# Ledger of designs, part 11: peptides against a protein of PDB entry 4AID

Target 1, 242 residues: chain A of PDB entry 4AID
Amino acid sequence: FDIKRKTIEWGGKTLVLETGRIARQADGAVLATMGETVVLATAVFAKSQKPGQDFFPLTVNYQEKTFAAGKIPGGFFKREGRPSEKETLVSRLIDRPIRPLFVKGFKNEVQVVVTVLQHDLENDPDILGMVAASAALCLSGAPFMGPIGAARVGWVDGAYVLNPTLDEMKESKMDLVVAGTADAVMMVESEIQELSEEIVLGGVNFAHQQMQAVIDAIIDLAEHAAKEPFAFEPEDTDAIKA

## One batch from the design tools (peptide; aimed at target 1 A142 H224 A225 F230)

Design b1_p11_5_s3 (made by RFdiffusion4, then SolubleMPNN; from b1_p11_5 with S1M K10S)
Fold by OpenDDE base, seed 2:
Structure b1_p11_5_s3 (fold): chain B 242 residues (1-242), chain A 11 residues (1-11)
Amino acid sequence: as target 1 above (242 residues)
Amino acid sequence: MPEVRTKAGSL
């Protein structure tokens, strides 16, 4: 097994990105760990476009499986077959920043699956899932112009907190999820309690700054473990409109 | 521009 691993300290926690152990049948697969929270991201893409495919068929599926439910708040009664509200939300949080980073004209089917394997009741698997999905795409050879980083920012005792614990989030006046590239913020999702726009904008900037270490960690992992880029030439659709 | 979605926490 050719196992590649990147480890960084991030917000006072150890982030581990690992590939080559599991899900090797995927185009990209990353096991990501922060604290004792563990997620598996897999990226798979079709090597051809379906006839008549008019749109980019990206599917993102975040799932918290029942085997992890013993450590997942509210996990006791997942009925088989429908995503929870959380799973639907987090799937969208992952989808939104990655979708625009695919090469224009790429219309091959892409499936990203993020599975929570373990939860520590401290570190939310959503941010870790965003990071892992980004890393899995960067390893896949898909025409993805990532990586993205992601961060949650809290506002506790008049300060920004990177990736607050579930307990710190009870005291936080801000739940700010940011995703971006090295150069740009791609997505912001926020729940704010009586904070100035200045504090919120400062939180976005703080998140974008703090995610650079994660972006760099994904790049370093990709340099050692990425597949060869998929040979994709966009059809010059401008030539058919003559 | 990034898509910004803000949900006001109801006090």
Scores: peptide ipSAE 0.017, ipTM 0.601, DockQ to the pose 0.020
OpenDDE base, seeds 1, 3, 4, 5: peptide ipSAE 0.012, 0.013, 0.014, 0.013; ipTM 0.559, 0.587, 0.555, 0.552

Design b1_p11_5_s4 (made by RFdiffusion4, then SolubleMPNN; from b1_p11_5, 3 letters changed)
Fold by OpenDDE base, seed 3:
Structure b1_p11_5_s4 (fold): chain B 242 residues (1-242), chain A 11 residues (1-11)
Amino acid sequence: as target 1 above (242 residues)
Amino acid sequence: MPQVRTKAGSL
């Protein structure tokens, strides 16, 4: 097995990104671990556009499957039915920052699937799922202008906390999820209790600074394990409007 | 080294 692994310390926790063991049939696949929370991200893309495709067909599916039910509290038999409200929300959190980063004019079908394999009840799989999805896309050879990093920021005892535990979040006056590239914030989602705009903006900046180590870790993994870039040149559609 | 597509170009 050609297994590549990157390990970093991030917010006082060990983040592990691994490829080459699982889901080798995908274009990109990453097993990501933080604490005892484990997610598998897979990226698959079509090698051609469908005839008459007018929009970019990106689908993102975050899933807490039944096989993880013994490792996810409250995970009684999720039927193979509709995604839960949480799964729908997290799928959107992953979709929002990655969708704009595909090469303009790329309209091949892309499927990102994030599967929670284990949950430790301290580290939320959503942030880890965003990181893993970014890494899987960077490994895939898809025309994705990533990586993105992601971070959750809390405000506890008058300080910013990177990726607060589920218990620390009960005391937090802020639930701030940020995703971005090395150069730019791409997405902010926030729930805030009685905090100034200055503290919130400081939290966005803190998140963007703290995610750089994750971006660098994805780059290092991709340098050692990425597939060859898919040869995609957008058809110059401006030449048909003359 | 496999070429990686990034926002800044190719790595």
Scores: peptide ipSAE 0.023, ipTM 0.609, DockQ to the pose 0.121
OpenDDE base, seeds 1, 2, 4, 5: peptide ipSAE 0.023, 0.021, 0.012, 0.019; ipTM 0.629, 0.614, 0.526, 0.590

Design b1_p11_6 (made by RFdiffusion4)
Pose (drawn by RFdiffusion4):
Structure b1_p11_6 (pose): chain A 242 residues (1-242), chain P 11 residues (1-11)
Amino acid sequence: as target 1 above (242 residues)
Amino acid sequence: PHYILEELPFS
């Protein structure tokens, strides 16, 4: 039972989100393609709370398979091993904006894994990884508040540029990743060539405008394919507090 | 932000 939101031509690149064919046993699994870079994002959460668990346990693992680029690993063991700098950075990049959007009071194990299956030498899977992770979370039925969008905004020839490719990045004076909900920017990360607060802030806002098409697309797939929502009421400590 | 899946159907 296969389902896509393949629409979203997004910033001139085709973004496809598919579910129901791969990884059916996960709570949420989305194969996401942008251009010809492909990642599988899976989301599983425990249906129970561990005794005495006192914080919300969430793990995000982002991993690149070297076959995603047609190469065998250079390591003595010719297999992927410990995460690289890029994999741990991207893992925090997904974790940061998601961790606060789970319902206050929820403390079940949640694991989201994103694996890079194909890299097209143009479209960085890091942003795509964020979007696919967000899509799988919505589909899983966990208490995850609305979808997240994300984009990279560059600054080339005096204009904002959405999701610039790797070659476009050589000419950019800004590298800004923004992830947000429909209402709010949730995270920023950037490296900037001494641009003003105004332009930087402009890029953040441009990104938040440009990522709406993605949140819409996730909401659209969730409408056709999400699992039943997991019931979770927080405790009404409201009367005790007052 | 709020939880949207209460407003959406499921499969």

Design b1_p11_6_s1 (made by RFdiffusion4, then SolubleMPNN; from b1_p11_6, 7 letters changed)
Fold by OpenDDE base, seed 5:
Structure b1_p11_6_s1 (fold): chain B 242 residues (1-242), chain A 11 residues (1-11)
Amino acid sequence: as target 1 above (242 residues)
Amino acid sequence: PENLLLKLPSR
C-alpha cells in the first residue's frame, strides 16, 4: 500500500491526515485523526455530466455510525433512519464552504461522505470531518479550488481556545465554527453567549489564522498523493451574452 | 446511493 501521511501539531493536539490505506476506490479518501477521534472522508465525482443537468449536484453526507457510538457511553443503535440533527448540521457545515469552490460550470455529480469511525469524547468529529472532506477533495482530481481549513473557536476564561474539547465547550461563551481558504473566510457559524461583536470578529480572525497550518498540511499531502486533475474546461459562458 | 463498503485492510 502506498500510504501517505501528514502529521502536524494543531491547537496542542496531533492532527494526522492519511491516504492510500482505505477507500482506494474513491477518487479521494482521507483518514483523519485528532486525539482518538477518527473520521474517514471520501470524495467521488462523475466523469461526465448527466444530460439536462442544470445545477451543480454536490451531496455531502456526514455520518456518525453506531460502531463509533460503541465508544460513546449511552450511544444506542441509531438504526438505519433519518440523519440526526447533528449529522444534518455537520453535513451542511461541510457543504457550505466547499460548494462555492468548485469551478463554475462544473455540473458532474460529486459525493462527499464523512464517516466517524471513532470518537474520543473530547475531540468533536465535525471540524475533523470538514478538514478530512477538504483533503479528500484535493486528492480526488475534481475541479475544486480548495483546500479549505476549518476551526472551532471557544471563549474560555477571557481567551480564544482553538478546537476546545467537549468539556472546555461547557465553559465556553462561544461556539464559533469557521471555514476558509488561505485567502478568504468562506463560512461562519456561531452560537454566542453575551459576547461583544469585537470578540466574535476576533474569533473569526483567530480561526482563519489557526487553520492555515491545516491548509498547508492538506497542500503538502496533495502534492504527494493527489490524482491527476480531471480535465475540465468550463463552457465559455461569456459567449452566450454576445 | 451505493454504500461504499469500506474494506478495512485485514490485519
Scores: peptide ipSAE 0.013, ipTM 0.464, DockQ to the pose 0.032
OpenDDE base, seeds 1, 2, 3, 4: peptide ipSAE 0.007, 0.007, 0.006, 0.000; ipTM 0.482, 0.453, 0.444, 0.401

Design b1_p11_6_s2 (made by RFdiffusion4, then SolubleMPNN; from b1_p11_6, 8 letters changed)
Fold by OpenDDE base, seed 2:
Structure b1_p11_6_s2 (fold): chain B 242 residues (1-242), chain A 11 residues (1-11)
Amino acid sequence: as target 1 above (242 residues)
Amino acid sequence: SELLLLKLPSR
């Protein structure tokens, strides 16, 4: 088994990105761990476009599978149910920043699946899921212009906190989720309690700065473990409309 | 949720 792993310290926690152990049938697969929260991201893409495909068929599915009976908040033994509100929300949080990073004209089906395997009740799997999905796409060979990083920022005791624990978030005046590339913020989602715009903007900047270490970690993993890039030539007609 | 594409100043 050719297992490749990147480990970084991130916000006072160990982030581990691993590939090559699980889901080898996927185009990309990453097992990501932060604390004791563990997610598996898989990326699969079609090697051809469907006839008459007029839009980019990206599907992102975040799932909190109850294999860890007792450690996932809200994890009743719901087998094959409809996505929860949380699962739907997090699927969108992952989708939003990655969708625009696919090469224009690429209309092959792409499926990203993020599965929560373990939850420590401290580290929310959403951020980890975003990171893992980014990494899985970068490993896949899909024409994805990532990586993205992601970060949650809290405001606790008059300071920014990177990826606050679920308990620290109860004291936080800000729940700010940011995703971006090395050069750009791609997505912001925020819930704010009586904070100035300056503090919020500072939080976005803080998030973007802090996610660089994650971006670099994904790049380092991809340099060693990425598949050959899928040979995709966009039709000339789609290039002109950029 | 508005996608504020804040182009951060290039380093």
Scores: peptide ipSAE 0.017, ipTM 0.590, DockQ to the pose 0.040
OpenDDE base, seeds 1, 3, 4, 5: peptide ipSAE 0.017, 0.016, 0.017, 0.007; ipTM 0.613, 0.602, 0.595, 0.478

Design b1_p11_6_s3 (made by RFdiffusion4, then SolubleMPNN; from b1_p11_6, 8 letters changed)
Fold by OpenDDE base, seed 1:
Structure b1_p11_6_s3 (fold): chain B 242 residues (1-242), chain A 11 residues (1-11)
Amino acid sequence: as target 1 above (242 residues)
Amino acid sequence: AENLLLKLPSA
């Protein structure tokens, strides 16, 4: 098996991005690990557009499967049917920053699936899922102008904390999720308790700085393991102005 | 803003 792996130290934890072991039938597939939390991201895209497709058909599905629930607090039988509130929210957190980064005019179906394989009860799989989805897209050959990085920022004891543990988050006055490229912040989602705008803006900047190591790690992995870019020529929309 | 298309270098 041609297994490519990138390992970095990130927020005092080891982040591992791996490809080539599992899900080889996908266009891109990444196994991401932080602590004992493990996610699998897969990216698949159609090689043609459906006739009459008028919008970009991106689907993002984040799933916390029941086999991971042996380590997930409160993991009663998630019946296989309706996504939980968490799964719905995290699917949106992944979707929001990646959707704008597809080449304009690309309307082939894209499916991103993030599956939580293991949860350690310390590291939330949402940020790891965002990182893994970004990496899987970069490996896929899809016309995706990534990578994105992501980070959670807490405010604990008067300081910023990168990717606080679930226990540290109980003491945090901020839950700030940021996603971005090397050059730009693409998405901010925040829950804040009595903090100044200055602290929040500082948190966004801190997140964007800290995610650069992840972006660089995805680039390095892609240089060694990405598929050839899909040949996509956007339909010349100028032909309709004639 | 140069869209850094990760043009993977053609090996």
Scores: peptide ipSAE 0.007, ipTM 0.442, DockQ to the pose 0.376
OpenDDE base, seeds 2, 3, 4, 5: peptide ipSAE 0.006, 0.006, 0.006, 0.008; ipTM 0.439, 0.464, 0.409, 0.447; seed 5 fails the geometry check

Design b1_p11_6_s4 (made by RFdiffusion4, then SolubleMPNN; from b1_p11_6, 8 letters changed)
Fold by OpenDDE base, seed 1:
Structure b1_p11_6_s4 (fold): chain B 242 residues (1-242), chain A 11 residues (1-11)
Amino acid sequence: as target 1 above (242 residues)
Amino acid sequence: SELLLKKLPSR
């Protein structure tokens, strides 16, 4: 198997992005690891548009499956078949920043699936899932203008903390999730406890700066492991208005 | 207008 791996130090933790071992039937597949938290992201896209398709059919599905539940709080009683509130929220966190980055006019079905394989109870799989989904799309050959990076920022003891642990987050006055490209912030989601706008804006800037190492790592992995770009020519919709 | 699919910036 042609296994390609990128490893970086990120916020005092080792981030590993791996492809070629698992889910090789997908267009893109990435195994991402931080601490003992492990996620598998897969990207699959249709090679043709459905007749009469008028919108971009992107589906994002984040899943914390019961086999990882030996370490996931509440995992034993997740009824088969419906996403939890967390799974629904994280699926949206992944969807929001990636959806605008597809080439305009692309209306082939795209499915992104992020599966939590292991949880260490320190590193939240949501940020890792965002990173893995970005990497899987960049490897897929889909007309995706990524990568995106992502970061969580906390405010603990009067300082910014990159990707705080679940225990550090209990003492944090900020839960700030940021996603972006090399050039721009694409998404912000925040829960703030009595902090100034200056501290929050500084947190967004800190997140965007810290995610550049992840963006660079995805680019390096894609240069070595990406499939050939899918040949897509957008239909010239301007020719119908003349 | 060639939509230059900006290649991932190859270093």
Scores: peptide ipSAE 0.008, ipTM 0.503, DockQ to the pose 0.180
OpenDDE base, seeds 2, 3, 4, 5: peptide ipSAE 0.007, 0.007, 0.007, 0.007; ipTM 0.517, 0.541, 0.505, 0.524

Design b1_p11_7 (made by RFdiffusion4)
Pose (drawn by RFdiffusion4):
Structure b1_p11_7 (pose): chain A 242 residues (1-242), chain P 11 residues (1-11)
Amino acid sequence: as target 1 above (242 residues)
Amino acid sequence: SLKELPDWMKS
């Protein structure tokens, strides 16, 4: 039972989100394509709370398969091993904006895994990885507040540029990744060539405008394919506090 | 067919 939101031509690049064919046993699994870069994002959460668990346990693993680029690993064991700098960075890049959007009071294990299956030498899977992770979370039925969008905004020839490619990045004076909900920017990460607070802040806002088409697209797929929502009421400590 | 979405996804 296969389902796509393949629409969203997004910033001139085709973004497809598919579910129900791959990884049917995960709570949420989305194969996401942008251009010709492909990642599978899966989301599973435990349906129970561990005794005495006192914080919200969430793990995000982002991993690149070298076959995503037609190469065998250079390591002595010819197999992927410990995460690289890029994999751990991207893992925090997904975890940061998601961790706060789970319902306050929820402490079940949650694991989201994003695997890079194909890289097209143009579209960085890192942003795509964020979007696919967000899509799988919405579909899983966990207490995850609305979808997250994300984008990279560059600054080329005095204008904002959405999701610039790797060659476009050579000419950019700004590298800004923003992830947000429909209402709010949730995270920023950037490297900037001494641009003003105004322009930087402008790129953050441009990104938040430009990522709405993605949130819409996730909401659309969730309307056709999400699992039943997991019931979770927080404790009404409201009367005790007052 | 459409699925019911939970309140935490509503605006």

Design b1_p11_7_s1 (made by RFdiffusion4, then SolubleMPNN; from b1_p11_7, 8 letters changed)
Fold by OpenDDE base, seed 1:
Structure b1_p11_7_s1 (fold): chain B 242 residues (1-242), chain A 11 residues (1-11)
Amino acid sequence: as target 1 above (242 residues)
Amino acid sequence: MKKKLPEIWLP
């Protein structure tokens, strides 16, 4: 197997991004690890547009499967069934920042699947899933103008904390999830307890600064392991408005 | 170096 790996220190934890060992049938596939939390992201895209396709058919599916459920709090033996509230929310957190980064006029079907393989009860797989999905898209050859990075920011004892543990989050006055490119914030989601707007804006800036190391790690992985770019020319829709 | 997108993917 041609295995490529990028390892960085990130918020006092080791982040590992790996490709080439598993899910080789996908256009992009990344195994991401932080602590003992492990996710697999896969990206698959259609090589043609369906006739009469009028919207961009992106599907994002985050899933916490039953084999990881022995380490997931409240992990019922999910028989094949409706996504949990968490799985639905995290699927949207991944979708929101990536959707606007596809080339305008690209209407081929795209499927992003993030599967939690292991959970350590400290590192939430949502941020890791966002990072892994970004990396898988950057490897796929799809016309995606990423990478995105992502970070969670807490506020504990009057300081910002990057990717707080599930235990540190119980003491946090902020749950701030940020996703962005190297140049822009693309998405903010926040739950806040009695904090000033200044502290919240400082948290967004802190997240965007801290995610640059992840963006750079995805770029380095893509330079060594990305597929050839898919040959896509958008139909010149500006020629029909004369 | 920043990964340069192919010119066909630049806005």
Scores: peptide ipSAE 0.027, ipTM 0.572, DockQ to the pose 0.290
OpenDDE base, seeds 2, 3, 4, 5: peptide ipSAE 0.007, 0.025, 0.000, 0.000; ipTM 0.423, 0.493, 0.391, 0.359; seed 3 fails the geometry check

Design b1_p11_8 (made by RFdiffusion4)
Pose (drawn by RFdiffusion4):
Structure b1_p11_8 (pose): chain A 242 residues (1-242), chain P 11 residues (1-11)
Amino acid sequence: as target 1 above (242 residues)
Amino acid sequence: SVNAYTIKGTL
C-alpha cells in the first residue's frame, strides 16, 4: 500500500516523500528524495513509559552510508564506524527543533533514524534529512505537534537563495539553516560573512516562508497515510497550581 | 494552524 506526495516541486527541485513500501514495521517510515539524494527516515516510539523515567528520552541518529556515493570506506575495516563530525552535527540539527514539539508530559522512548542512501553531489541531505524525519514523525502517530519544515538559505549576488546546491554554496556569503512549524521558527544555525542583522533576519524569514510548501506536503501525506494517533492526556495540574 | 497530531490517515 504505497503512497507518495511527490508533488512539491520545491525551489526548482523535485521532492518526493513515499511511505508504505519500505520499513513497514516502524511507526513511521518515509523514503524522501530531493533531486537524486535519497534518505530513509524511520520513527519508532515505545507504547509504554519506563518506571521512574523523569525526562523525555529521544534519540536521533543520522547516518551516511558511503555507498550513497559509490565508494567503499577508507578505514582499515572498510565499514562505517563511529559517527563523523558531519553525522553528529546533523543529528543535533534534527533533534533540536523536534524535542520541544512533543507534548509536554510525554516520556516514552522515541527514536528517529535517518539514513542517507544516495547522494547526488548537489543536494545536501542534511535539510532533506530534517524533512524526512519530520514526515516520519507525523506518520508514526506519536504526540508530535504539527510538522516541521526546514531549509537552507544562502546569499548570492545580493539575493536570498533557497536550498542552494553545493556549487552554489561556493559563491554564497551566508549559510543558514532554519527549521520551523507553520506558526514559528524553531531553530537557526548559520555561518555568515559579516552581513547585517537586517539581512540575516531577512533570510530567517525567507526560510520560514519557503518551508511552508514542505509542511503542507507533510500534512498532505499524513492525511493519506498516518497511523492512528497515540492517545496521551497530560495531567491537569491546573487546579492544584492555582 | 492545522494540528497534525490529530490526523489519521484515510487509506

Design b1_p11_8_s1 (made by RFdiffusion4, then SolubleMPNN; from b1_p11_8, 5 letters changed)
Fold by OpenDDE base, seed 1:
Structure b1_p11_8_s1 (fold): chain B 242 residues (1-242), chain A 11 residues (1-11)
Amino acid sequence: as target 1 above (242 residues)
Amino acid sequence: SVDARKIRGSL
C-alpha cells in the first residue's frame, strides 16, 4: 500500500492527514485525525457533464455514523434516513467555502462525503471534516482551486483559543468558525455572547493565520499523493456574446 | 495563491 501521511502540531494537538489506506475507489480520500477524533473524507467526480446540465452539481454530505455513537451523546436514535440538524449544518459549512473554488464552467457531478469514524468527546469532527474534505478534493484531480483551511476560535478567559474542546466551548463567549484559502477568508459563521466587533474581527484574523499550517500540510500531502489533474477546458462563454 | 492544481501541474 502506498500510504502518504502528513503530521503537524496544530493548536497544541497533533493533526494527521493520511491517504492510500482506505477508500481507494474514490478520486480523493483522506483520513484525518485529531486526538481520538477520526474522519474519512472522500471526493468523487464525474468524468463527463450530463446533457442539459445548467448548474454545478456539487453535493456535500457530512455524516456521524452510529458506530461512532458509543462516544457521541444522544447517538442511540439516529434512524438511518434523515440527516440530523448538526449533519445538515456541517454539510453546509463544508459546502460554502469549497463551492466558489471550482473552475467556472465545470458542471460535472462532484460528491464530497465526510464520515465520522470516531469521536473523542473533546475534538469536534466538524473542523476536522472541513480540513479532510479540502485535502480529499486536492488529491482527487478535480478542477478545485483549493486548498481551504478551517479553524474554530473561542474566547476563553479573555484570550483567543484555537479549536477549543467541547468542554472549553461551554466557557467560551465566542463560537467562530472560519474557512479560507492562503490569500482570503471564504466563510465566517459565528455565535457571539456580548463581545466587541474588534474582538470578533481579531478572531477572524487569528483563525486565518492559524489555518495556514493546515493549508501548507494539505499542499505537502498533495505534492506527494495527488492524482493527475483532470483535463478540463471551460467552454468559452465569450462565443455566446456574438 | 497556491492553487493546488498549479502545484500538481508543476510535479
Scores: peptide ipSAE 0.018, ipTM 0.577, DockQ to the pose 0.425
OpenDDE base, seeds 2, 3, 4, 5: peptide ipSAE 0.014, 0.017, 0.012, 0.009; ipTM 0.549, 0.566, 0.558, 0.567

Design b1_p11_8_s2 (made by RFdiffusion4, then SolubleMPNN; from b1_p11_8, 5 letters changed)
Fold by OpenDDE base, seed 2:
Structure b1_p11_8_s2 (fold): chain B 242 residues (1-242), chain A 11 residues (1-11)
Amino acid sequence: as target 1 above (242 residues)
Amino acid sequence: MVDARKIKGSL
């Protein structure tokens, strides 16, 4: 098995990105670990466009499986196969920053699946899921103009905290999730308690700075493990408007 | 925009 792994220290925690052990049938697959939280991201894309496809058919499915539910708050009720509210929200958090990064005119079906395999009760799998999805897409050969990084920022005791623990988040005046490329912020989601706009903007900047190490780690992993780029030529749709 | 495809093609 050709297993590639990147390990970095990130916010005082070890982030591990691994490919080549599991989900080899996917176009890209990444096992991401932070602390004892573990997610599997898989990216699969169709090698052709469906006839009459007029929109980009990207689907993102974040799921917390029942075997991880022993450590996941609220995991006891996943018997009905419907996405929880959390799973729906996190699927959107992953979708939002990645969707605009696909090459314009690419309308092949893309499926990103993020599965929480383990939860440590400290590290939220949402951020890790965003990172893993980004990495899986970068490995896939899909025409994805990533990577994205992601970070959660808290505000605890008058300081920014990168990826606060679930316990630190109880004391945090900010829950700020940021996703971006090396060059740009692509998504912000925030819940804020009585903080100045300056602190919030500083939090976005802090997140974007802190995610660069993750972006670089995904790039390094992709250099060693990415599939050949899918040969995609956008149909020159500008030539049909004459 | 770093084309993830260009990262592999620039080595």
Scores: peptide ipSAE 0.020, ipTM 0.604, DockQ to the pose 0.330
OpenDDE base, seeds 1, 3, 4, 5: peptide ipSAE 0.018, 0.019, 0.020, 0.017; ipTM 0.611, 0.609, 0.572, 0.584

Design b1_p11_8_s3 (made by RFdiffusion4, then SolubleMPNN; from b1_p11_8, 5 letters changed)
Fold by OpenDDE base, seed 2:
Structure b1_p11_8_s3 (fold): chain B 242 residues (1-242), chain A 11 residues (1-11)
Amino acid sequence: as target 1 above (242 residues)
Amino acid sequence: SIDARKIKGSL
């Protein structure tokens, strides 16, 4: 087994990105760990476009599998249920920043699946899922112009907190989720309680700065474990409009 | 949701 692993300290927590052990049938697969929260991201893409495909068929599916060891509050065993509201929201949080980063004209089916394998009840798997999905896409050979990083920012006791715990979030006046590339913020989602725009903008900047270490970690992992880039030539659609 | 594309236009 050719297992590649990147480990960094991130916001006072150990982030581990691992590939090569699980889900080898995927184009990209990353096991990501932060604290004791563990997610598996897989990326699969079709090697051809479907006839008549007119849009980019990206599907992102985030799933919280309640394995039997932790009372996740509200986690009844939905073996075959519709996605929860949380799963739907997090799937969108992952989709939003990655969708624009695919090469224009790429219309092959792409499926990203993020599965929560373990939850420590401190580290939210959403941020970890975003990071893992980014890493899985970078490893896949898909024409994805990532990586993205992601961060949650809290505002606790007059300071920014990177990836606050679920307990710290109870005291936080801000729940700010940011995703971006090295160069740009791609997505912001925020819930804010009575904070100035300056603090919020500072939080976006803080998030973008703090996610660089994650972006660099994904790049380092990809340098050692990425598949060869899929040979994709965009059809020169400008030549057909004449 | 603040679309980050709006933030880049105001800086």
Scores: peptide ipSAE 0.010, ipTM 0.544, DockQ to the pose 0.027
OpenDDE base, seeds 1, 3, 4, 5: peptide ipSAE 0.009, 0.009, 0.006, 0.010; ipTM 0.545, 0.500, 0.442, 0.524

